# Peptides against a protein of PDB entry 5EG6: the designs that were tried, part 11

Target 1, 151 residues: chain A of PDB entry 5EG6
Amino acid sequence: RLRSQTVSTRYLHVEGGNFHASSQQWGAFYIHLLDDDESEGEEFTVRDGYIHYGQTVKLVCSVTGMALPRLIIRKVDKQTALLDADDPVSQLHKCAFYLKDTERMYLCLSQERIIQFQATPCPKEQNKEMINDGASWTIISTDKAEYTFYE

## One batch from the design tools (peptide; aimed at target 1 E40)

Design b1_p13_3_s3 (made by RFdiffusion4, then SolubleMPNN; from b1_p13_3, 6 letters changed)
Fold by OpenDDE base, seed 4:
Structure b1_p13_3_s3 (fold): chain B 151 residues (1-151), chain A 13 residues (1-13)
Amino acid sequence: as target 1 above (151 residues)
Amino acid sequence: MKTGEVPVYKAKF
């Protein structure tokens, strides 16, 4: 499941064919690793491997099959997304989802809605972008075979 | 800040 890092904790879920944020309900999602050159579409090729920051992923609801656009998963440090982090994705760290091929648009919580929200460049730190609090997420594995982190 | 709707797809694979 995915949880946005805000004062009021919200979970990502799909209802009625749309992505929503709920304080009560959450959905399970597949995070599919894609090739960097994979095109956008309903059909895509999933590659094997452990997901690293900076890689292209697709978030797919495990129940409905509804999917978000191609995303770049990025590591988060406080209120900044790190553009050059490439270590393996960890549940110990916050992450952000950059909408690939956009002008700094990130997946963001706004009340009960999921929107895209533009990050602000960091003039003094070229490898960082300032993101909204709602654009900071945590990944909580639902696979018991994997390490699961709980806050 | 710029905001917008997020396109949604039906994954097929």
Scores: peptide ipSAE 0.398, ipTM 0.902, DockQ to the pose 0.901
OpenDDE base, seeds 1, 2, 3, 5: peptide ipSAE 0.366, 0.390, 0.348, 0.391; ipTM 0.893, 0.896, 0.890, 0.900

Design b1_p13_3_s4 (made by RFdiffusion4, then SolubleMPNN; from b1_p13_3, 5 letters changed)
Fold by OpenDDE base, seed 4:
Structure b1_p13_3_s4 (fold): chain B 151 residues (1-151), chain A 13 residues (1-13)
Amino acid sequence: as target 1 above (151 residues)
Amino acid sequence: MKTGDVPVYKAKF
């Protein structure tokens, strides 16, 4: 499951073919590792291996098959996304999902909605971007290679 | 801050 780090805890959930945030309900997801050069589309090739920060992933609902755009998973330090972290993705450590090929857009919780929200560059720290609190997520997974998220 | 809707896809395997 994916949980956004906000004052009021929200879980990523798919309903009616759309992504939502819920205080009570959550969805189970796969995080598929992609090659860095994989193109956007409904069809994509999944690669084997442990997911590291900085890599390209697809987030897919295990029930509906609904998927988000290609994301780059990034490590979070307080309210900043780290652009150069490359260690293996850790359970219960904060992460952010950069929408690949956008101008600093991140997957973000806004009330009950899932939106993209633009991060602010950190001029003094080129390897960081300041993200909204709703763009900080916690991952709970039982699989380190091809992440499967469920309670 | 800039915001927007997130496009969604139906994953096909």
Scores: peptide ipSAE 0.402, ipTM 0.902, DockQ to the pose 0.900
OpenDDE base, seeds 1, 2, 3, 5: peptide ipSAE 0.386, 0.392, 0.382, 0.378; ipTM 0.901, 0.898, 0.898, 0.897

Design b1_p13_4 (made by RFdiffusion4)
Pose (drawn by RFdiffusion4):
Structure b1_p13_4 (pose): chain A 148 residues (1-2, 6-151), chain P 13 residues (1-13)
Amino acid sequence: RLTVSTRYLHVEGGNFHASSQQWGAFYIHLLDDDESEGEEFTVRDGYIHYGQTVKLVCSVTGMALPRLIIRKVDKQTALLDADDPVSQLHKCAFYLKDTERMYLCLSQERIIQFQATPCPKEQNKEMINDGASWTIISTDKAEYTFYE
Amino acid sequence: NKHGPVPSYMAHW
């Protein structure tokens, strides 16, 4: 959110995008700190905590973003030292692992990476673009099937 | 600040 500004992470046309009309449901998988990038990867059980490495995989298309470090957001900053459980409707940032402070970010409908600004005296914090702040919530679905 | 595209691929685990 930048209420009219609300956009959702979604996959269509073979790309991740920030949609104003549809939202995707993504599996969030915990990865070990030393797992490497690839089309094949190992996931682990457990509750998601800030600072941990995760893979987001589209439940519909199966496509995934690169490894991300989920980080807690306070106003406009990513807190790199935060390690408590990720909770419903928390504001989060996703750092693209092994990059120069590049975060998952929207530019209107586009999904891009955007570099964070290091903080002056508080070096456990990084300033992030407004499009790099994401609210997380668990999802569910009901299905009914009939025929005449 | 720097920016660029975010790649994606088919996931297998």

Design b1_p13_4_s1 (made by RFdiffusion4, then SolubleMPNN; from b1_p13_4, 7 letters changed)
Fold by OpenDDE base, seed 2:
Structure b1_p13_4_s1 (fold): chain B 151 residues (1-151), chain A 13 residues (1-13)
Amino acid sequence: as target 1 above (151 residues)
Amino acid sequence: MKSGPVPTFLAKF
């Protein structure tokens, strides 16, 4: 007996001063490139240009202004985060957000909650860390999202 | 992708 499984799309959202995931609501976020030596804080200096994997970014809610801690955006291959990838970030590919200065903590979706998930070192590949599916994200532009909605 | 201030969505499919 084959049972149909429906996977629901979830979006990062800010509500009530908290980050969460919603299937119906989505937050628009600015992804700001920071210098690698930028300190943590509400005020930060933004760099221009294309974001590359391995760089430090700040995710800021466009509505509330709430921000996550500094993150390192990392390329994802299957269920692993690549530690040494440095090519330009592609919105077409999954990515992971490592919480900077943590022990392998990644931004993760668990049910409707946004949590930190600790990645496990990859025994055979030191340039990879094993993450779960919840720690993989897809970045979508507003234009692309709107286009998809009206199609 | 470029550094902000263009809004983006983070999604899981």
Scores: peptide ipSAE 0.416, ipTM 0.908, DockQ to the pose 0.041
OpenDDE base, seeds 1, 3, 4, 5: peptide ipSAE 0.401, 0.407, 0.398, 0.408; ipTM 0.900, 0.899, 0.895, 0.902

Design b1_p13_4_s2 (made by RFdiffusion4, then SolubleMPNN; from b1_p13_4, 6 letters changed)
Fold by OpenDDE base, seed 1:
Structure b1_p13_4_s2 (fold): chain B 151 residues (1-151), chain A 13 residues (1-13)
Amino acid sequence: as target 1 above (151 residues)
Amino acid sequence: MKSGPVPSWKAKF
């Protein structure tokens, strides 16, 4: 299980106050669990506990303190984000980061840039949204003391 | 499909 802790991911880095992509560097971030009703802002209250898919999180660069908007972490099944998955987040699976309160916008890697990219609804599967490969992320815990393996 | 930059800011605790 993934708790509020430090994590790292490839192709996400902060430089000059901006998020950008780097093939050579792994960015280190805090992933903070928020309450579902937490408002957007520079200040926010962190909730302790294990992170589940569907919950609201904040990604904060451990070096610069730069933060992305509130995100909903979603489980990925192949090329789709699952809208109703609520099991504990696992490092064994890729995840997607939905920008909360947007029209299907997801955090996405596009060449050397970090962008928001709109997912496409799945006509035959209401609980899924189609995402591209750039919107699928792998996260690795850098704080093993706060990480418990969950299969 | 719509795409664009992602806003960011320095977090305060």
Scores: peptide ipSAE 0.277, ipTM 0.841, DockQ to the pose 0.908
OpenDDE base, seeds 2, 3, 4, 5: peptide ipSAE 0.167, 0.155, 0.164, 0.118; ipTM 0.742, 0.795, 0.797, 0.770; seeds 2, 4, 5 fail the geometry check

Design b1_p13_4_s3 (made by RFdiffusion4, then SolubleMPNN; from b1_p13_4, 6 letters changed)
Fold by OpenDDE base, seed 2:
Structure b1_p13_4_s3 (fold): chain B 151 residues (1-151), chain A 13 residues (1-13)
Amino acid sequence: as target 1 above (151 residues)
Amino acid sequence: MKSGPVPSFLAKF
């Protein structure tokens, strides 16, 4: 016999100057497209246009201005991050955020904490690396969220 | 999705 399990929805949030996950509060984040050669820093040049998988982005809290390090947004297929996907990012699909210039470190939720989780290479598929479920995220625009609410 | 200017939230379901 299997018991019904409910998974609590959690949102990325900034509290007390730290990133964490909350089941009740959500942060609104700007997702800025950067050039691939953009250096790390508090000041950066933002590009316009549609974000594609494999591109470098900055996540900036709209309230606090707190930002994560440069991330490469990657497409997710089940428990793997795709390394060579380059199609436009779909908000309805799971994605992963690779911390740029790290050894396969991804933005990950562990309990209420935001941590870095090291992906492992996929032995049989060189264009994939294995991530845990905590490293998969869904992006939802605030305008769409509001639209859905009022519909 | 576009780069900015509309903010998003990141969720795990």
Scores: peptide ipSAE 0.518, ipTM 0.931, DockQ to the pose 0.040
OpenDDE base, seeds 1, 3, 4, 5: peptide ipSAE 0.500, 0.495, 0.495, 0.501; ipTM 0.925, 0.925, 0.924, 0.925

Design b1_p13_4_s4 (made by RFdiffusion4, then SolubleMPNN; from b1_p13_4, 6 letters changed)
Fold by OpenDDE base, seed 2:
Structure b1_p13_4_s4 (fold): chain B 151 residues (1-151), chain A 13 residues (1-13)
Amino acid sequence: as target 1 above (151 residues)
Amino acid sequence: MKSGPVPSFKAKF
């Protein structure tokens, strides 16, 4: 039998102008809801309201202002990203971040690096794509009172 | 969850 590897927790963080995965430090972020037809750019129009799976979002570091490309937040079921889930996003559930307008590329951590991981189509379930554990994220609440957010 | 300020992100690795 193959021994199970020790599981560690890493956090999305920005340092030196780059996104990385840290075991010791975590970043505070804005998740901005965008319109589905919003173009890529440094300037974008933010929508108010509750975020649902399948919607387009911008992830922006609250300290540095560094942003990832436009993402579609998707619900995760085991090791699959659901393509058709549209219920409200829950912090209690895992999610995946599809990089919009790519060939099944998802935001993924690999050791200390943040990379793009190409999901594999699920042959038997057209509404699912196979992802790895590094592409499965949990949004965790933080003490926001200690951070300055820029709008 | 609402659009706006959001907590950190973690993943099992």
Scores: peptide ipSAE 0.206, ipTM 0.782, DockQ to the pose 0.037
OpenDDE base, seeds 1, 3, 4, 5: peptide ipSAE 0.204, 0.136, 0.140, 0.243; ipTM 0.765, 0.774, 0.731, 0.778; seed 5 fails the geometry check

Design b1_p13_5 (made by RFdiffusion4; failed a check: the pose's geometry)
Pose (drawn by RFdiffusion4):
Structure b1_p13_5 (pose): chain A 148 residues (1-2, 6-151), chain P 13 residues (1-13)
Amino acid sequence: RLTVSTRYLHVEGGNFHASSQQWGAFYIHLLDDDESEGEEFTVRDGYIHYGQTVKLVCSVTGMALPRLIIRKVDKQTALLDADDPVSQLHKCAFYLKDTERMYLCLSQERIIQFQATPCPKEQNKEMINDGASWTIISTDKAEYTFYE
Amino acid sequence: SDVPSYMAHPHHK
């Protein structure tokens, strides 16, 4: 959110995009700290904590973003030292692992990476673009099937 | 800059 500004992470046309009309449901998988990038990867059980490495995989298309470090957001900053459990409707940032402070970010409908601004005296914090702050919530679905 | 994506193949530990 930038209420009219609300956009959702979604996959269509073979790309991740920030949609104003539809939302995707993504599996969030924990990865070990030393797992490497690839189309194949190992996931682990457990509750998701800030600072951990995760893979987001579209439940519909199966496509995934690169490895991300989920980080807690306070106002406009990513807190790199935060390690508590990720909770419902928390604001989060996703740092693209092994990049120069590049975060998952929207530019209108586009999903891009955007570099964070290091903080002056507080070096456990990085300033992030408004489009790099994401609210997380668990999802569910009900299905009914009939025929005449 | 663009964020790449690919078909995911997760394996459970």

Design b1_p13_5_s1 (made by RFdiffusion4, then SolubleMPNN; from b1_p13_5, 9 letters changed)
Fold by OpenDDE base, seed 2:
Structure b1_p13_5_s1 (fold): chain B 151 residues (1-151), chain A 13 residues (1-13)
Amino acid sequence: as target 1 above (151 residues)
Amino acid sequence: MEVPTFKAKPKKA
């Protein structure tokens, strides 16, 4: 289980006020759980509890305070993002970050840039949409906050 | 498509 805490991810860091990709660096971010109806803003209310797939989160750079738009963290199955998964987020699995209130736009690494990637609906599986490898992220806790591994 | 960014922080209790 993942709670609101500091995490690290590869190929994502902030430089000069912008998000960049680096093969040499791991960025450190706070991941915060938000209410589903939380509006976008410079300040947000953090919810208590463990983060589940399908919930809204805020990623904030621990160094600069720069943040991405509100995201929905989604479970990844192979090359697809699951739309209906709601189990606790596992650090043992890759995840995808859907940009909230967009048309299937996901946080994506393309070469050395951080971009929005539009997922494609799965023709035969309505609960999935196709993403690329660049839209699959690995996050690792950097502190000893409450966490449990799920197999 | 570029991803917009901005400063954000948790509200203080």
Scores: peptide ipSAE 0.356, ipTM 0.872, DockQ to the pose 0.724
OpenDDE base, seeds 1, 3, 4, 5: peptide ipSAE 0.328, 0.289, 0.314, 0.327; ipTM 0.861, 0.863, 0.874, 0.861

Design b1_p13_5_s2 (made by RFdiffusion4, then SolubleMPNN; from b1_p13_5, 8 letters changed; failed a check: the pose's geometry)
Amino acid sequence: MEVPTYKAKPKKA

Design b1_p13_5_s3 (made by RFdiffusion4, then SolubleMPNN; from b1_p13_5, 7 letters changed; failed a check: the pose's geometry)
Amino acid sequence: MEVPSYLAKPIRA

Design b1_p13_5_s4 (made by RFdiffusion4, then SolubleMPNN; from b1_p13_5, 7 letters changed; failed a check: the pose's geometry)
Amino acid sequence: MEVPSYKAKPIKA

Design b1_p13_6 (made by RFdiffusion4)
Pose (drawn by RFdiffusion4):
Structure b1_p13_6 (pose): chain A 148 residues (1-2, 6-151), chain P 13 residues (1-13)
Amino acid sequence: RLTVSTRYLHVEGGNFHASSQQWGAFYIHLLDDDESEGEEFTVRDGYIHYGQTVKLVCSVTGMALPRLIIRKVDKQTALLDADDPVSQLHKCAFYLKDTERMYLCLSQERIIQFQATPCPKEQNKEMINDGASWTIISTDKAEYTFYE
Amino acid sequence: TKEQEHFKEVTDD
């Protein structure tokens, strides 16, 4: 959110995008700190905590973003030292692991990476673009099937 | 990096 500005992470046309019309449901998988990038990867059980490495996989298309470090957001900053459980409707930032402070970010409908600004005296914090702050929530679905 | 290359493959980056 930048209420009219609300966009959702979604996959269509083979790309991740920030959609104003549809939202995707993504599996969030915990990865070990030393797992490497690839089309094949190992996931682990447990509750998601800030600072942990995760893979987001579209439940519809199966496509995934690169490894991300989920980080807690305070106003406009990513808190690199935060390690408590990720909770419903928390604001989060996703750092693309092994990059120079590049975060998952939207530019209108486009999903891009955007570099964070290091903070002056508080070096456990990084300033992030408004499009790099994401609210997380668990999802569910009900299905009914009938025929005449 | 591998992550940036993978990201460019699945996004508008």

Design b1_p13_6_s1 (made by RFdiffusion4, then SolubleMPNN; from b1_p13_6, 7 letters changed)
Fold by OpenDDE base, seed 1:
Structure b1_p13_6_s1 (fold): chain B 151 residues (1-151), chain A 13 residues (1-13)
Amino acid sequence: as target 1 above (151 residues)
Amino acid sequence: SKSEEWFKKVTHA
């Protein structure tokens, strides 16, 4: 008999000094809000406030301290990233992470690897970019008590 | 800060 199955969920994780996607392990990340004018670096000034789409953020692994480059968190509608959405980030809704100061490069899952995917412009809609399905992420709140946390 | 409280898993389904 043919049986339906659920697609395996993958988690952003840091291991061996690299970001990767794991089906078994998950990383907990601090998502820091930055000013739009904040420069790239290991040291950065965190802004107070709620995170909105279109804002610049830093993802920092709570265990290793490893961080991705500055990202712009964007709202996702189907296979498109919205460029002009500015409402508060919704929990459990799809989002995309644009690598700031790149030519439409987005954080993307490819098998077990984290890569950059170049979005294509949407010809009919200037406020949208077409992204890969692997570039759609979901943010889920978690508790520090779920694992050994290193400060 | 509120941003510091954003302690999250990042997943792809």
Scores: peptide ipSAE 0.282, ipTM 0.775, DockQ to the pose 0.047
OpenDDE base, seeds 2, 3, 4, 5: peptide ipSAE 0.283, 0.241, 0.306, 0.374; ipTM 0.771, 0.749, 0.793, 0.812; seeds 2, 3, 4, 5 fail the geometry check

Design b1_p13_6_s2 (made by RFdiffusion4, then SolubleMPNN; from b1_p13_6, 7 letters changed)
Fold by OpenDDE base, seed 1:
Structure b1_p13_6_s2 (fold): chain B 151 residues (1-151), chain A 13 residues (1-13)
Amino acid sequence: as target 1 above (151 residues)
Amino acid sequence: TKSEEWFRKVTHQ
């Protein structure tokens, strides 16, 4: 018998004032580039330019306007987040979202919930932190016309 | 990706 493999995909979504992961609904987000010295707050100054790994970003829901705390977008290599990568962010690569000014806390998917996961230092490689699969994300461009939502 | 460029969906697969 020939078998087909089904892949389960989860999407970051905002519902009821909370961030969660949905298999059916996906949110459209703005990714804003911030200065490294930008303070936390609802109001922030957005920088122009191409986003590079290691830079500070804000994820803002296009519908609700809700935002996550300041994040540092990091490149992912297998099961590790790279601390020193600084090349332009590519949609072809997995990424991790480090919560800025935390002790190795990363945005993580756990079932239907979005949680913080503490990465473990990599003893042999100081430029890497070990993350779980739930902390590995993919950013995909989407056209406005493709996005549907219910008010 | 560029800052403030259209919409982005964030996925886990």
Scores: peptide ipSAE 0.214, ipTM 0.747, DockQ to the pose 0.048
OpenDDE base, seeds 2, 3, 4, 5: peptide ipSAE 0.209, 0.164, 0.181, 0.173; ipTM 0.740, 0.792, 0.812, 0.731; seed 5 fails the geometry check

Design b1_p13_6_s3 (made by RFdiffusion4, then SolubleMPNN; from b1_p13_6, 6 letters changed)
Fold by OpenDDE base, seed 2:
Structure b1_p13_6_s3 (fold): chain B 151 residues (1-151), chain A 13 residues (1-13)
Amino acid sequence: as target 1 above (151 residues)
Amino acid sequence: TKSEEWFKKVTHY
């Protein structure tokens, strides 16, 4: 049984030197796979291969080159982030971006801002953390044509 | 999703 709710779509975007959420504009990003032991920094080594949940990634704006801190992409089950999922990332499935080496901080949309939101531990399910809807993202592959349009 | 793949992020609230 589905509950009634209002749904609004927002897109991750970079403008004015900041990450924000836009209802009209979207940014094209590179998602780079990193080694688990990769240190934080502007310079990083990109790994080849398909991205799996639990792996460390960098989101880089294709236009500005601005990057978020190292993230661990995690699988989402309803309103929980799975800590131990390791299957390949699906663009059709919601995901969460854990800010690596933080106390359960996730990349989150709050109104028009991109913030860190602290997930709540699941006492009975240690492999899960409770996140809000703003921390749930969908990855949609885009082509160069779409990128060019917004460039 | 493959590394270096173009993507956009979508969310709802």
Scores: peptide ipSAE 0.140, ipTM 0.726, DockQ to the pose 0.051
OpenDDE base, seeds 1, 3, 4, 5: peptide ipSAE 0.157, 0.127, 0.069, 0.140; ipTM 0.801, 0.782, 0.603, 0.728; seeds 1, 4, 5 fail the geometry check

Design b1_p13_6_s4 (made by RFdiffusion4, then SolubleMPNN; from b1_p13_6, 7 letters changed)
Fold by OpenDDE base, seed 3:
Structure b1_p13_6_s4 (fold): chain B 151 residues (1-151), chain A 13 residues (1-13)
Amino acid sequence: as target 1 above (151 residues)
Amino acid sequence: SKSEEWFKKVTHQ
């Protein structure tokens, strides 16, 4: 049985112990800046300062505490991730989350699932990798006053 | 963006 795909706004969310994409619910996440040499683990040291593209970050669900693996946040231009951008991360601009220490794997939305998508190198532009639209995210600040814990 | 701020991740798919 085949169903047509629809384009809709999806939000990163944690439910049932898993990361997924919801059209209705959204998760509030801490984005922690890490040192480039920080090892993978549940415990990590948070670095002070503004987050820049190219830096290593941890995304942690504010409710459950669940975290994704270490990510490198990269600037997106059209359908490409920029490998050498290092300016401060801008909200409302598209970004991509490279899974650190992988072969061009990016955090990607596929329907309601969060998967890894392997980017393709740009032969003519060594500082870029081609990603799909599902691997392009937008970071939007949320007011802490809007947040509520489980009850 | 700053570390420890609350963020919402959005995409159109």
Scores: peptide ipSAE 0.269, ipTM 0.768, DockQ to the pose 0.049
OpenDDE base, seeds 1, 2, 4, 5: peptide ipSAE 0.201, 0.223, 0.227, 0.254; ipTM 0.730, 0.740, 0.752, 0.752

Design b1_p13_7 (made by RFdiffusion4; failed a check: the pose's geometry)
Pose (drawn by RFdiffusion4):
Structure b1_p13_7 (pose): chain A 148 residues (1-2, 6-151), chain P 13 residues (1-13)
Amino acid sequence: RLTVSTRYLHVEGGNFHASSQQWGAFYIHLLDDDESEGEEFTVRDGYIHYGQTVKLVCSVTGMALPRLIIRKVDKQTALLDADDPVSQLHKCAFYLKDTERMYLCLSQERIIQFQATPCPKEQNKEMINDGASWTIISTDKAEYTFYE
Amino acid sequence: SEQDIYSYQAHIL
């Protein structure tokens, strides 16, 4: 959110995008700290904590973003030292692992990476673009099937 | 600074 500004992470046309009309449901998988990038990867059980490495995989298309470090957001900053459990409707930032402070970010409908600004005296913090702050919530679905 | 992002088909082991 930038209420009219609300956009959702979604996959269509073979790309991740920030949609104003539809939202995707993504599996969030914990990865070990030393797992490497690839189309194949190992996931682990457990509750998601800030600072941990994760993979987001579209439940519909199966496509995935690169490895991300999920980080807690305070106002406009990513807190790199935060390690508590990720909770419903928390504001999060996703750092693209092994990049120069590049975060998952929207530019209107586009999904891009955007570099964070290091903080002056508080070096456990990085300033992030408004499009790099994402609210997380668990999802569910009900299905009914009938025929005449 | 900004950069494009990529994705791929996931295969979980």

Design b1_p13_7_s1 (made by RFdiffusion4, then SolubleMPNN; from b1_p13_7, 10 letters changed)
Fold by OpenDDE base, seed 1:
Structure b1_p13_7_s1 (fold): chain B 151 residues (1-151), chain A 13 residues (1-13)
Amino acid sequence: as target 1 above (151 residues)
Amino acid sequence: MSAELTSFKAKVL
């Protein structure tokens, strides 16, 4: 099945003390690697090392300091989040942010809002969960985001 | 990655 219209995109952004999705502005975030047993809180211990899929991370806005709850960054294949992928995180590739300790809830873009989307188990593939396009995030560097925005 | 500033975009539903 094909769509007749061009698909548009929005950026993760913080405004007015809230995370939202903006077509005109983009946020720059630090991705802090946490230990798998790190507890939720405003204060957390950051681990050294390169981030791999399956690891626990904190996204912190570089401007406001606003942070999302602990997330597990997962690799995306088509419209599925991979539960067992553990390779290094790749720039310009797609990822999903699982809200840790939830029932398959993922960070999701819905128009201008950031919501939680419940993934559906993949019946035939235990290592995959089905997500929608709004829950599939493309990882881009700040420099690339700026270049894209101003071009 | 942890020390680098990163942005994220997704397709509008």
Scores: peptide ipSAE 0.472, ipTM 0.858, DockQ to the pose 0.037
OpenDDE base, seeds 2, 3, 4, 5: peptide ipSAE 0.033, 0.058, 0.028, 0.031; ipTM 0.607, 0.736, 0.602, 0.618; seed 3 fails the geometry check

Design b1_p13_7_s2 (made by RFdiffusion4, then SolubleMPNN; from b1_p13_7, 11 letters changed)
Fold by OpenDDE base, seed 4:
Structure b1_p13_7_s2 (fold): chain B 151 residues (1-151), chain A 13 residues (1-13)
Amino acid sequence: as target 1 above (151 residues)
Amino acid sequence: MSRELSSFKAKVK
């Protein structure tokens, strides 16, 4: 029999100009709500309101200003991402970050690296895609911060 | 304007 591996946690972090998965440090990020038709770019307009699953967001590091591409935040059930969930995002739920306009690519940690993981469609459940544990994220609260943007 | 900051963690085996 194979020896079982110990499960640990890593945090999304920016270091040396790169996103990585750190066991020691956590990054603090803004989750910016975008319009569904917002184009990709460093400049974007932010919408007001509570973020719901299924909406388009930008994750921006509060320290470095580095951002990931546009993401659709999706609710997670076990090891599946839900494609049609639209309730408000909650820290009590796990979430997945679909890379917008890709073929089922999700933000995923693999050891110390942040990668794109291609989800597998669920043949029996059209509203779900299968992801791995590294693509299932838990949101943890930090604090409030002020920022400015130009419309 | 004010915005809540978040961190994100996931499991690694």
Scores: peptide ipSAE 0.527, ipTM 0.861, DockQ to the pose 0.031
OpenDDE base, seeds 1, 2, 3, 5: peptide ipSAE 0.033, 0.068, 0.507, 0.036; ipTM 0.679, 0.716, 0.859, 0.645; seeds 1, 3, 5 fail the geometry check

